# Designs tried in a protein design run: peptides against a protein of PDB entry 6GMG. Part 101

Target 1, 331 residues: chain A of PDB entry 6GMG
Amino acid sequence: DSDDRVTPPAEPLDRMPDPYRPSYGRAETVVNNYIRKWQQVYSHRDGRKQQMTEEQREWLSYGCVGVTWVNSGQYPTNRLAFASFDEDRFKNELKNGRPRSGETRAEFEGRVAKESFDEEKGFQRAREVASVMNRALENAHDESAYLDNLKKELANGNDALRNEDARSPFYSALRNTPSFKERNGGNHDPSRMKAVIYSKHFWSGQDRSSSADKRKYGDPDAFRPAPGTGLVDMSRDRNIPRSPTSPGEGFVNFDYGWFGAQTEADADKTVWTHGNHYHAPNGSLGAMHVYESKFRNWSEGYSDFDRGAYVITFIPKSWNTAPDKVKQGWP

## One batch from the design tools (peptide)

Design b1_p28_2 (made by RFdiffusion4)
Fold by OpenDDE base, seed 4:
Structure b1_p28_2 (fold): chain B 331 residues (1-331), chain A 28 residues (1-28)
Amino acid sequence: as target 1 above (331 residues)
Amino acid sequence: AAAAQSAADAARINAKYAEAEAKATADA
């Protein structure tokens, strides 16, 4: 129960972070120290440092989603999601592969489906689309101009996204971004906005009307990207965790990782920022920790999840929550 | 309200990282 959640206290604007702790190729720190780093590095609005507001600290306190929330300025809607799925690999493994010793057929199929997703290609697709969107934004001073630019860019690249409906999450994402409409944000000017990326890990077997096996071992057919576009229909994602396979077993409902708008071409060198749980310093969970992970460590995920999506949203260019370069840890 | 509730069910990932560290140490 979130009843034990506490909003981290304010940190002085000039307080420097303590050194992060190395952990399995990650850089780790307690949430209060992340706030200090955030104020020094990511807080800038129009080039000026800002103290993290009470509202932002409250958002952050929600854990992994809180990191994405505070940096994107809104609770993740996950509507514009991308992935890559190797259909040929999936079919081949189902046909020619065999369940492991003690593995049920449903478990085998769920595992094969999970393994048929390519996290790197999914991430690359999201970056490609974000780049196209950023080009479309650059000189567009109204939504109509942005949409026209976007369609032209997609046509030039022969991208299947050009065939998406005007009401699709792909075309509606900008107009549905609160910061786009804010006076101190986009102010309805697309050229003031930039595309950013975060990732969500979640469970495929969320359909309550499906078999228990799908809820326990995954639904091989769920949350696959559409061919050509790479778009994932996230409408059925209800933050339902994996069902326990044994008494007392419990799984986490989701994980979120913030990438932003890093320009590093090598995926393996990109940094992903995420949290472990909601902040409960006086509760059983303890204080929230924030991790800055390399792509390898992020994309590995956990057994709690069999899907990864790379989601595009938008932030004002005046925000420094998505810089071109992210440095792992402190100093 | 829905967003807040979804956020309230925040992930408990700390144990997963500890397990990963242990595995990495064992595999090294």
Scores: peptide ipSAE 0.050, ipTM 0.689, DockQ to the pose 0.030; fails the geometry check
Fold by OpenDDE base, seed 2:
Structure b1_p28_2 (fold): chain B 331 residues (1-331), chain A 28 residues (1-28)
Amino acid sequence: as target 1 above (331 residues)
Amino acid sequence: AAAAQSAADAARINAKYAEAEAKATADA
């Protein structure tokens, strides 16, 4: 019951974090200590540290999505999502592969589809597109100039995204970003904005009209990236969890990981920030914990999920929630 | 309502992290 969620209390602006706990390549801490780190490292607006507001603390209290929410400044819409899928591998494994002992045909197909996604290539594609967008933003002082720059950059790279419709989430993402329109944000000036990345893990078998097998074992055809662009249609993602395969089994609906705008070229060295559950210090779930994971730990995901998407959004350059370098843990 | 449902479902991520840690400890 969401009734036991509590907003974490305010932390003094100058309070330093306690050391994070290392755990199998991750750094872990309680949410209150993450707020302390956030205020020291990520809170800066125009170079000045800020106390995390009550609203921001409330957003954060929602768990994994809360980390992305507080750092992006908006609840994730997931409209501009990228992935990589090896269609040839998928077809070959379906044709030449065999179900494991005790594995149903639907379970086999769902597993083969999951294994045909490449998280590293999906992340690389999102980073490539974010870089193109950032170049288009740099000297654009209105949306028209941004869009013209973006089209030119895509044409120069012979990128299939140049053929997307003007109404596509790709071209509309900036204008649909609240912080772009805010006076203290972008103030309708693209050059004041930068592209940032987060990731969502979720279940493919969300269609209630589909077979029970697809809901239990995955829908092999759902949430595939479009060829050439890598764009994923996220319109059918309704945060529906995997269906139980046995009595008493239950799955989580999603996981979110914040990357921001790190410049580390080695994907394996990038840091992903995420939460475990909503903050319930007086409830059965306990206090929320925040994790800073390396890409390998993040991209492995859980059996709850068979899809990973890498999503682009925008934040003002004046925000420090997406620095070039992210250090794992504290100190 | 959607955020509340999402938060409730996110509660199980903790259990999975604990299981992953337990497995990693057993394999180490």
Scores: peptide ipSAE 0.027, ipTM 0.661, DockQ to the pose 0.033; fails the geometry check
Fold by OpenDDE base, seed 1:
Structure b1_p28_2 (fold): chain B 331 residues (1-331), chain A 28 residues (1-28)
Amino acid sequence: as target 1 above (331 residues)
Amino acid sequence: AAAAQSAADAARINAKYAEAEAKATADA
């Protein structure tokens, strides 16, 4: 029940974090201690530390989505999403593979579809596109200049995104970013913005009009990336969890991980920041915890989810919520 | 309205992390 959610209290600006707890390749801490780290490391606006505002603390209190929300400055819209799907692998496994002992045909197809997504390639595609966007932003002082630069970059790379409609999420993403329009943000100047990345894990079988098997075991055809572009249509993602396969079984609706704009070339060394649940210190769930995971730990996901998308959005360059280097834990 | 993980969902995430930690400790 969301009614037990509490906004974490303010932390003094100069309060240093307590050490994070190492946990299976992750670093973990309570939300209040993450606020302390955030104020020391990520809070900077124009090079000056800021106390996390009440509004930002409220956003953060929503759990995994709250971490992405506070760092991106907006609730995730997931409009510009990328993934990688190996269609040849999928077809080959369906043809030549066999269900495991006790596995139904629907379970088999759902599993094979899940296994045909490549999280690393999906992440790399998002990074590639973010890099192209950042080049297009660098010397553009209005949206028209940005779009012209973007089209030129795509043409030079022979990228299939050059064929996207002008109204597509790809071309409209910047102008639809609130911080781009803010006076203290981009102030309508693309060169003041940078592309950032977060990831969402979710369930494919969300269509209520589909078969029960698809809702239980996944929809093999849902949320596939478009060929060539890697774009995922997220319009049908309504945060509906996987349907129970047995009595008493329940699944989580989604997970969000914040990457930002790290420059580490090795995907396995990148750090992903995420939360477990909404902050309920006086409720059954307890206090919210924040995790900093390596890519392997993040991309592994859970049985609750059979899709991963890597989403591009934008933040002002004056924000330090997406630094080039992220250190896991404290210290 | 901001979408949030339910109480039940959050509990499961915690359990999964705990299980992962337990497995890592047992394999070490």
Scores: peptide ipSAE 0.023, ipTM 0.640, DockQ to the pose 0.031; fails the geometry check
Fold by OpenDDE base, seed 5:
Structure b1_p28_2 (fold): chain B 331 residues (1-331), chain A 28 residues (1-28)
Amino acid sequence: as target 1 above (331 residues)
Amino acid sequence: AAAAQSAADAARINAKYAEAEAKATADA
């Protein structure tokens, strides 16, 4: 019950974090200690440290989505999402593969579909697009200039995104970003904004009108990226968890991981920040923990999810929530 | 209302992290 959620208390601006706990390639800490780190490292606006506001602490308290929320400045809309799907692999495995012992046909198809997604290629596609967007932003002082630059960049790269409709989330994403319109944010100046990336893990079998098997084992046809662009239609993602396959089984609705704008070229060395659950220090769930994971640890996901999307949004360049380099943990 | 992770969702994430830690400890 959301009734046990508590907003973490304010931390003094100059309070240093306690060391993170290393855990099998991850660094872990309690949410209050993450707030301390955040204030030291990520809080900067125009180069000045800031105390995490009550509003930001409230956003953070929502768990995994809260980490992305506080760092992006908005609740994730997931409109500009990318993935990579190997259609040839999928078709070949469906045709020539066989269900494992005890595996149903629906379970087999769902698994094959899941395995046909490439998380690394999906992430790389999002990074590629974010780079194109950042180039388009650099010298654009109005939205029209940004869009013109973006179209030129895409044409020069022969990118299929150049053929997207003007109303596509791809072209409307900047305009629909609240911080772009804020006086202390972008102030309607694209050159003050930068593209950032987060990831969402979720379940494909969310259609209530579909078969029970699709809800239990996945919908092989759902949330596939469009060929050439890599865009995923996220309109049908309603945060519906996987249906139980056995009595007493329950699944999580989603997971979110914050990447930001790291420049590390090696995907395996990138750091992803995420939370476990909403903060309930006096409840059954306990205090929220924040994890800083390497890409391998993040992209592995959970059996709760059969889709991973890499989403682009924008933040003001004056924010330090998406630095070029992220250090895992705290010494 | 911000779609908070359900209590069930949060509990399962915790369990998986604990299992991963237990497995890594056993393999070391």
Scores: peptide ipSAE 0.026, ipTM 0.633, DockQ to the pose 0.032; fails the geometry check

Design b1_p28_2_s1 (made by RFdiffusion4, then SolubleMPNN; from b1_p28_2, 13 letters changed)
Fold by OpenDDE base, seed 3:
Structure b1_p28_2_s1 (fold): chain B 331 residues (1-331), chain A 28 residues (1-28)
Amino acid sequence: as target 1 above (331 residues)
Amino acid sequence: DAAAANAARAERINAANQEAEELAKAKE
């Protein structure tokens, strides 16, 4: 329970943000100032600026999930997740590599597995799939038309996703999106929706029945993408944090970064928006801060996490929470 | 103790994250 969490107050719609500050190659600001930026840049519905609602401010105040929550319009379900894993690299490093000084075998294997994920390729796969979905959405006025278009696109590209079950997260993602069904959202019209991307960082060693070493140092076999599709089975992600490796050590269970629908082709130039922790201005953690990071800064993650997934969801095209171009910081 | 402080920090954040999920479920 976060009893010291505070929902940030409403900001006047016309209030301009204060300048962001550089922080370790990122643009950083306090949550209240992010709300100001959000209202100026991302709040638009049907081209009109909106004040962030109390509900949205409440969602945002919960910290690292809050940015993705407010911009996607729903709590992350993480059902349609992608990653890239280099199996050959993993096998080669396990065979030919050596533990570092003081590194246990389990720690070595966990590290090698973590390093065998290619964040850039995982991100690119998600972007590729999102692009296919967007093409399928463009002229589809019912779900059946969308699904037919999607299957055709996948067949044309010889994409392994064409073999997914009709009830899979891949095909059911749109119908399971609340904003798709909303009158002021998609109104059950796929052509009014667009695919967007966010990222989740989490821990692989979440299985309580596994060894303590896996919980401490990672499970090298967990949350790998399926060959061909790049899909990650997220069903076993229960937001369980990494186990302490030393007395008094503690880890956060997840981090979220919002990408949206940026069109920047260079992954390194894409901007990822994320929060540090829940808003506790009068508590020990202090005020929530929001970061706008380049891909390199985001994908580096923290020692708390050894997996990164890139997740696709949908928002109405009438929302401006996922613009084609995102500018880092303010002004 | 820095380690104890770290653990307490993580615990608080994780508690908030859990609360967020519960809030989301309650609104469904």
Scores: peptide ipSAE 0.653, ipTM 0.948, DockQ to the pose 0.900
Fold by OpenDDE base, seed 1:
Structure b1_p28_2_s1 (fold): chain B 331 residues (1-331), chain A 28 residues (1-28)
Amino acid sequence: as target 1 above (331 residues)
Amino acid sequence: DAAAANAARAERINAANQEAEELAKAKE
């Protein structure tokens, strides 16, 4: 129950943020101060600063998902998701490795599967695909032209995505983006849009018909990327948290991190923006905090999660929620 | 109890996350 959730008040458009504070290699601030930074840095539409609307502040107040929600302009659909899984490592470790002291077989298999995902390669795959999409968007003034360009780019690169069905989320993602259809957004012109990236952390053991061990320790076979494409079928992600392994234990169902469209080539230097929980300044959880983390801090995740996906969506080029460069913290 | 506190925290966060999804669906 989120009865104690509060929507942060409006901040004056010209109010400058207070300094962020370092926290375990991250930059941290309270949500109200993030709104101030957002208005100064990310709010620009057609080069003009905007005050964060009440609706946007409401979205933001829901916590980690709120950061991605506000910056992407829509609730995450997670349809176009990428990851990287080392099948050889997984098989070899299962064959040659052994459970640690006190570790069950199911726990061992779940851990080995988790460790067989390469977050950096998954992120790089998403960036690669986003770059291809951006090239396809650049001079396309209708959806047909965009799709033709996309197919040509994929063919030239001998990318397995060229074999995806026309109804695949890969080809329908732009069409299904609300801001693409908006008059002040894309206005149905692909060349006015750009691809952006966010990440979701979640639990693999969500199948209620599976064993209790899989729900507690992970399902080694769930949410693996398709070979060649790197696409993850997210249809079975129902935001079900990890099952407790001991009495009184509980886990959060997901975490979201916003990357946008940074051009920094070194993954380790990229900045990921995320929230801790919903805003409850008068409740037990306290005020929402926003973090700007380096990739290592983000990709490390928490024990609540054993999967990470990197998702592509689209925003209008006129928005500044996904700039080429993101500065960590303030000033 | 740290475990109890953790469980209660997770429950509250998950409830809010569910509410966010419901809010988004209602606006579609």
Scores: peptide ipSAE 0.674, ipTM 0.945, DockQ to the pose 0.892
Fold by OpenDDE base, seed 2:
Structure b1_p28_2_s1 (fold): chain B 331 residues (1-331), chain A 28 residues (1-28)
Amino acid sequence: as target 1 above (331 residues)
Amino acid sequence: DAAAANAARAERINAANQEAEELAKAKE
């Protein structure tokens, strides 16, 4: 029940944020104060600050998805997702490892699978692909030119993505982006768009036809990236949470983190913006908080999740929701 | 108890997350 959700009120455009609070290696603030920062730093359209609209504030108020929703301009579709999985490590650990004391076989396999994902390599793959896409966008004034450029870039790099079907999310992502088609957005001009990245944490054991053990401890075979491309088939992700392993236990179905288009080469120094829960200032959950976390803090995730995907989408270059540099906290 | 509170919290968050998705779909 989310009946106690409240849309945060509008903040004056000239209102400066209060200082963020340090919290275990990340910067934290209440959602109202994040709106103030957003208006000062990220709201710019064609270089002009904008007040966060009621619609944007409504999106934001839904919590962990809200930050990505506001900054990307659309609800996450998660179609163009990347990860990295060490198959050799997985096989070796299954063969030579053993369950911990009190750990079931299914729990062991789920844990080993989770640990076989490399979050940093997955993130780097997404950044690599985003860079290729951005080069393809630079001087392309129609979709055909973009696609031709993209294929050439991939061929030059001998990238396995060059073999993807034309209907693949990889090639269709731009045309399926609402802001690309908008008159005040891309206006069907690829050169007005740029690739951006966000991350989703979710549970692998979502198949209702699978064993209860997989739903409780993870499905080791689910949501693995394709070899060579790193693409993850997200079609089976239906926002189903982890099943409880004991009475009274409950898990959240997903978490989202916004990266955008930061140019910091060191992954560990990149900043990820995310929310804790929907805004319920008068409810049991309380006010929504927004966090700006370093990559290590974000990628660590929670026990609710055993998968991390890094997703590419597009925004107009005229937006400042994905700047080259993101400063953690305030000031 | 703490366990019950945890479950209730997760359920509320998940309900809101579902509502967000429904809201997004309704505007398409």
Scores: peptide ipSAE 0.673, ipTM 0.945, DockQ to the pose 0.913
Fold by OpenDDE base, seed 4:
Structure b1_p28_2_s1 (fold): chain B 331 residues (1-331), chain A 28 residues (1-28)
Amino acid sequence: as target 1 above (331 residues)
Amino acid sequence: DAAAANAARAERINAANQEAEELAKAKE
């Protein structure tokens, strides 16, 4: 129950943030202070600062999903997701590896599968695709032109995504973006939009008809990227958490991290913004904190999750929620 | 009990996450 959730109060538009503090190699602050930073740095619409609205503050107050929600302008749909999985590594480790002391076979297989995902390559694939999409958007003034440009770009690069059908999340993602259709957003003009990236951490063992072992230790075959495209079928992700492996244990169902459209070529230097939990300043969980983490800190994840997907969505170019450069903390 | 506290924490967070999804759906 989230009865103790509180929407943070409005912050004056001109209020400057307090300094962030370092925490585990990342910058950390309370949600109220993040709102201040957001208003100074990310709130701009058509070059003008905006106060975070009550609705946006409400979205933000829900925790990790809230950061992505506020910055993308919509609740995450996770349809256009990418990952990288090393099948050869997986097979080799299963064949030649051994369970650790006290580790069950199912636990071993789940762990090996988790370790066979390459977060950096998954992120790189998403960035590659986002770049292709951005090129296709740049001179397209209607969806048809965008799709034509996209197909041409994919053909030129011999990208397997060219074989996706028109109903694929890859081709339908733009038209399904609310801000694309908004008058003050894209206004149905692709050239007014840009591709952005966020990441979701979640659990693979979500099939309730599968074995208990898969629900506890992961499903090695679930949520793998398609060969060539890197696309992950997210249709079976229903935000079901990992099952407890011991009595009294519990896991969170997901985590979200916002990247946006940073141009930093070194993945390790990219900044990921995420929240810990919903804002409960008077409750047991306490105030929500926002973290600005380097890629290593974000991609490490938690034991709650064995999958990381990198998702592409779109925002209007007039928004400054996805700038080319993101700085950790304040100042 | 630390384990119990962990489970309770996760349950609360998951409940809020579900509420967020419901809120989003209601606004569509």
Scores: peptide ipSAE 0.671, ipTM 0.944, DockQ to the pose 0.900

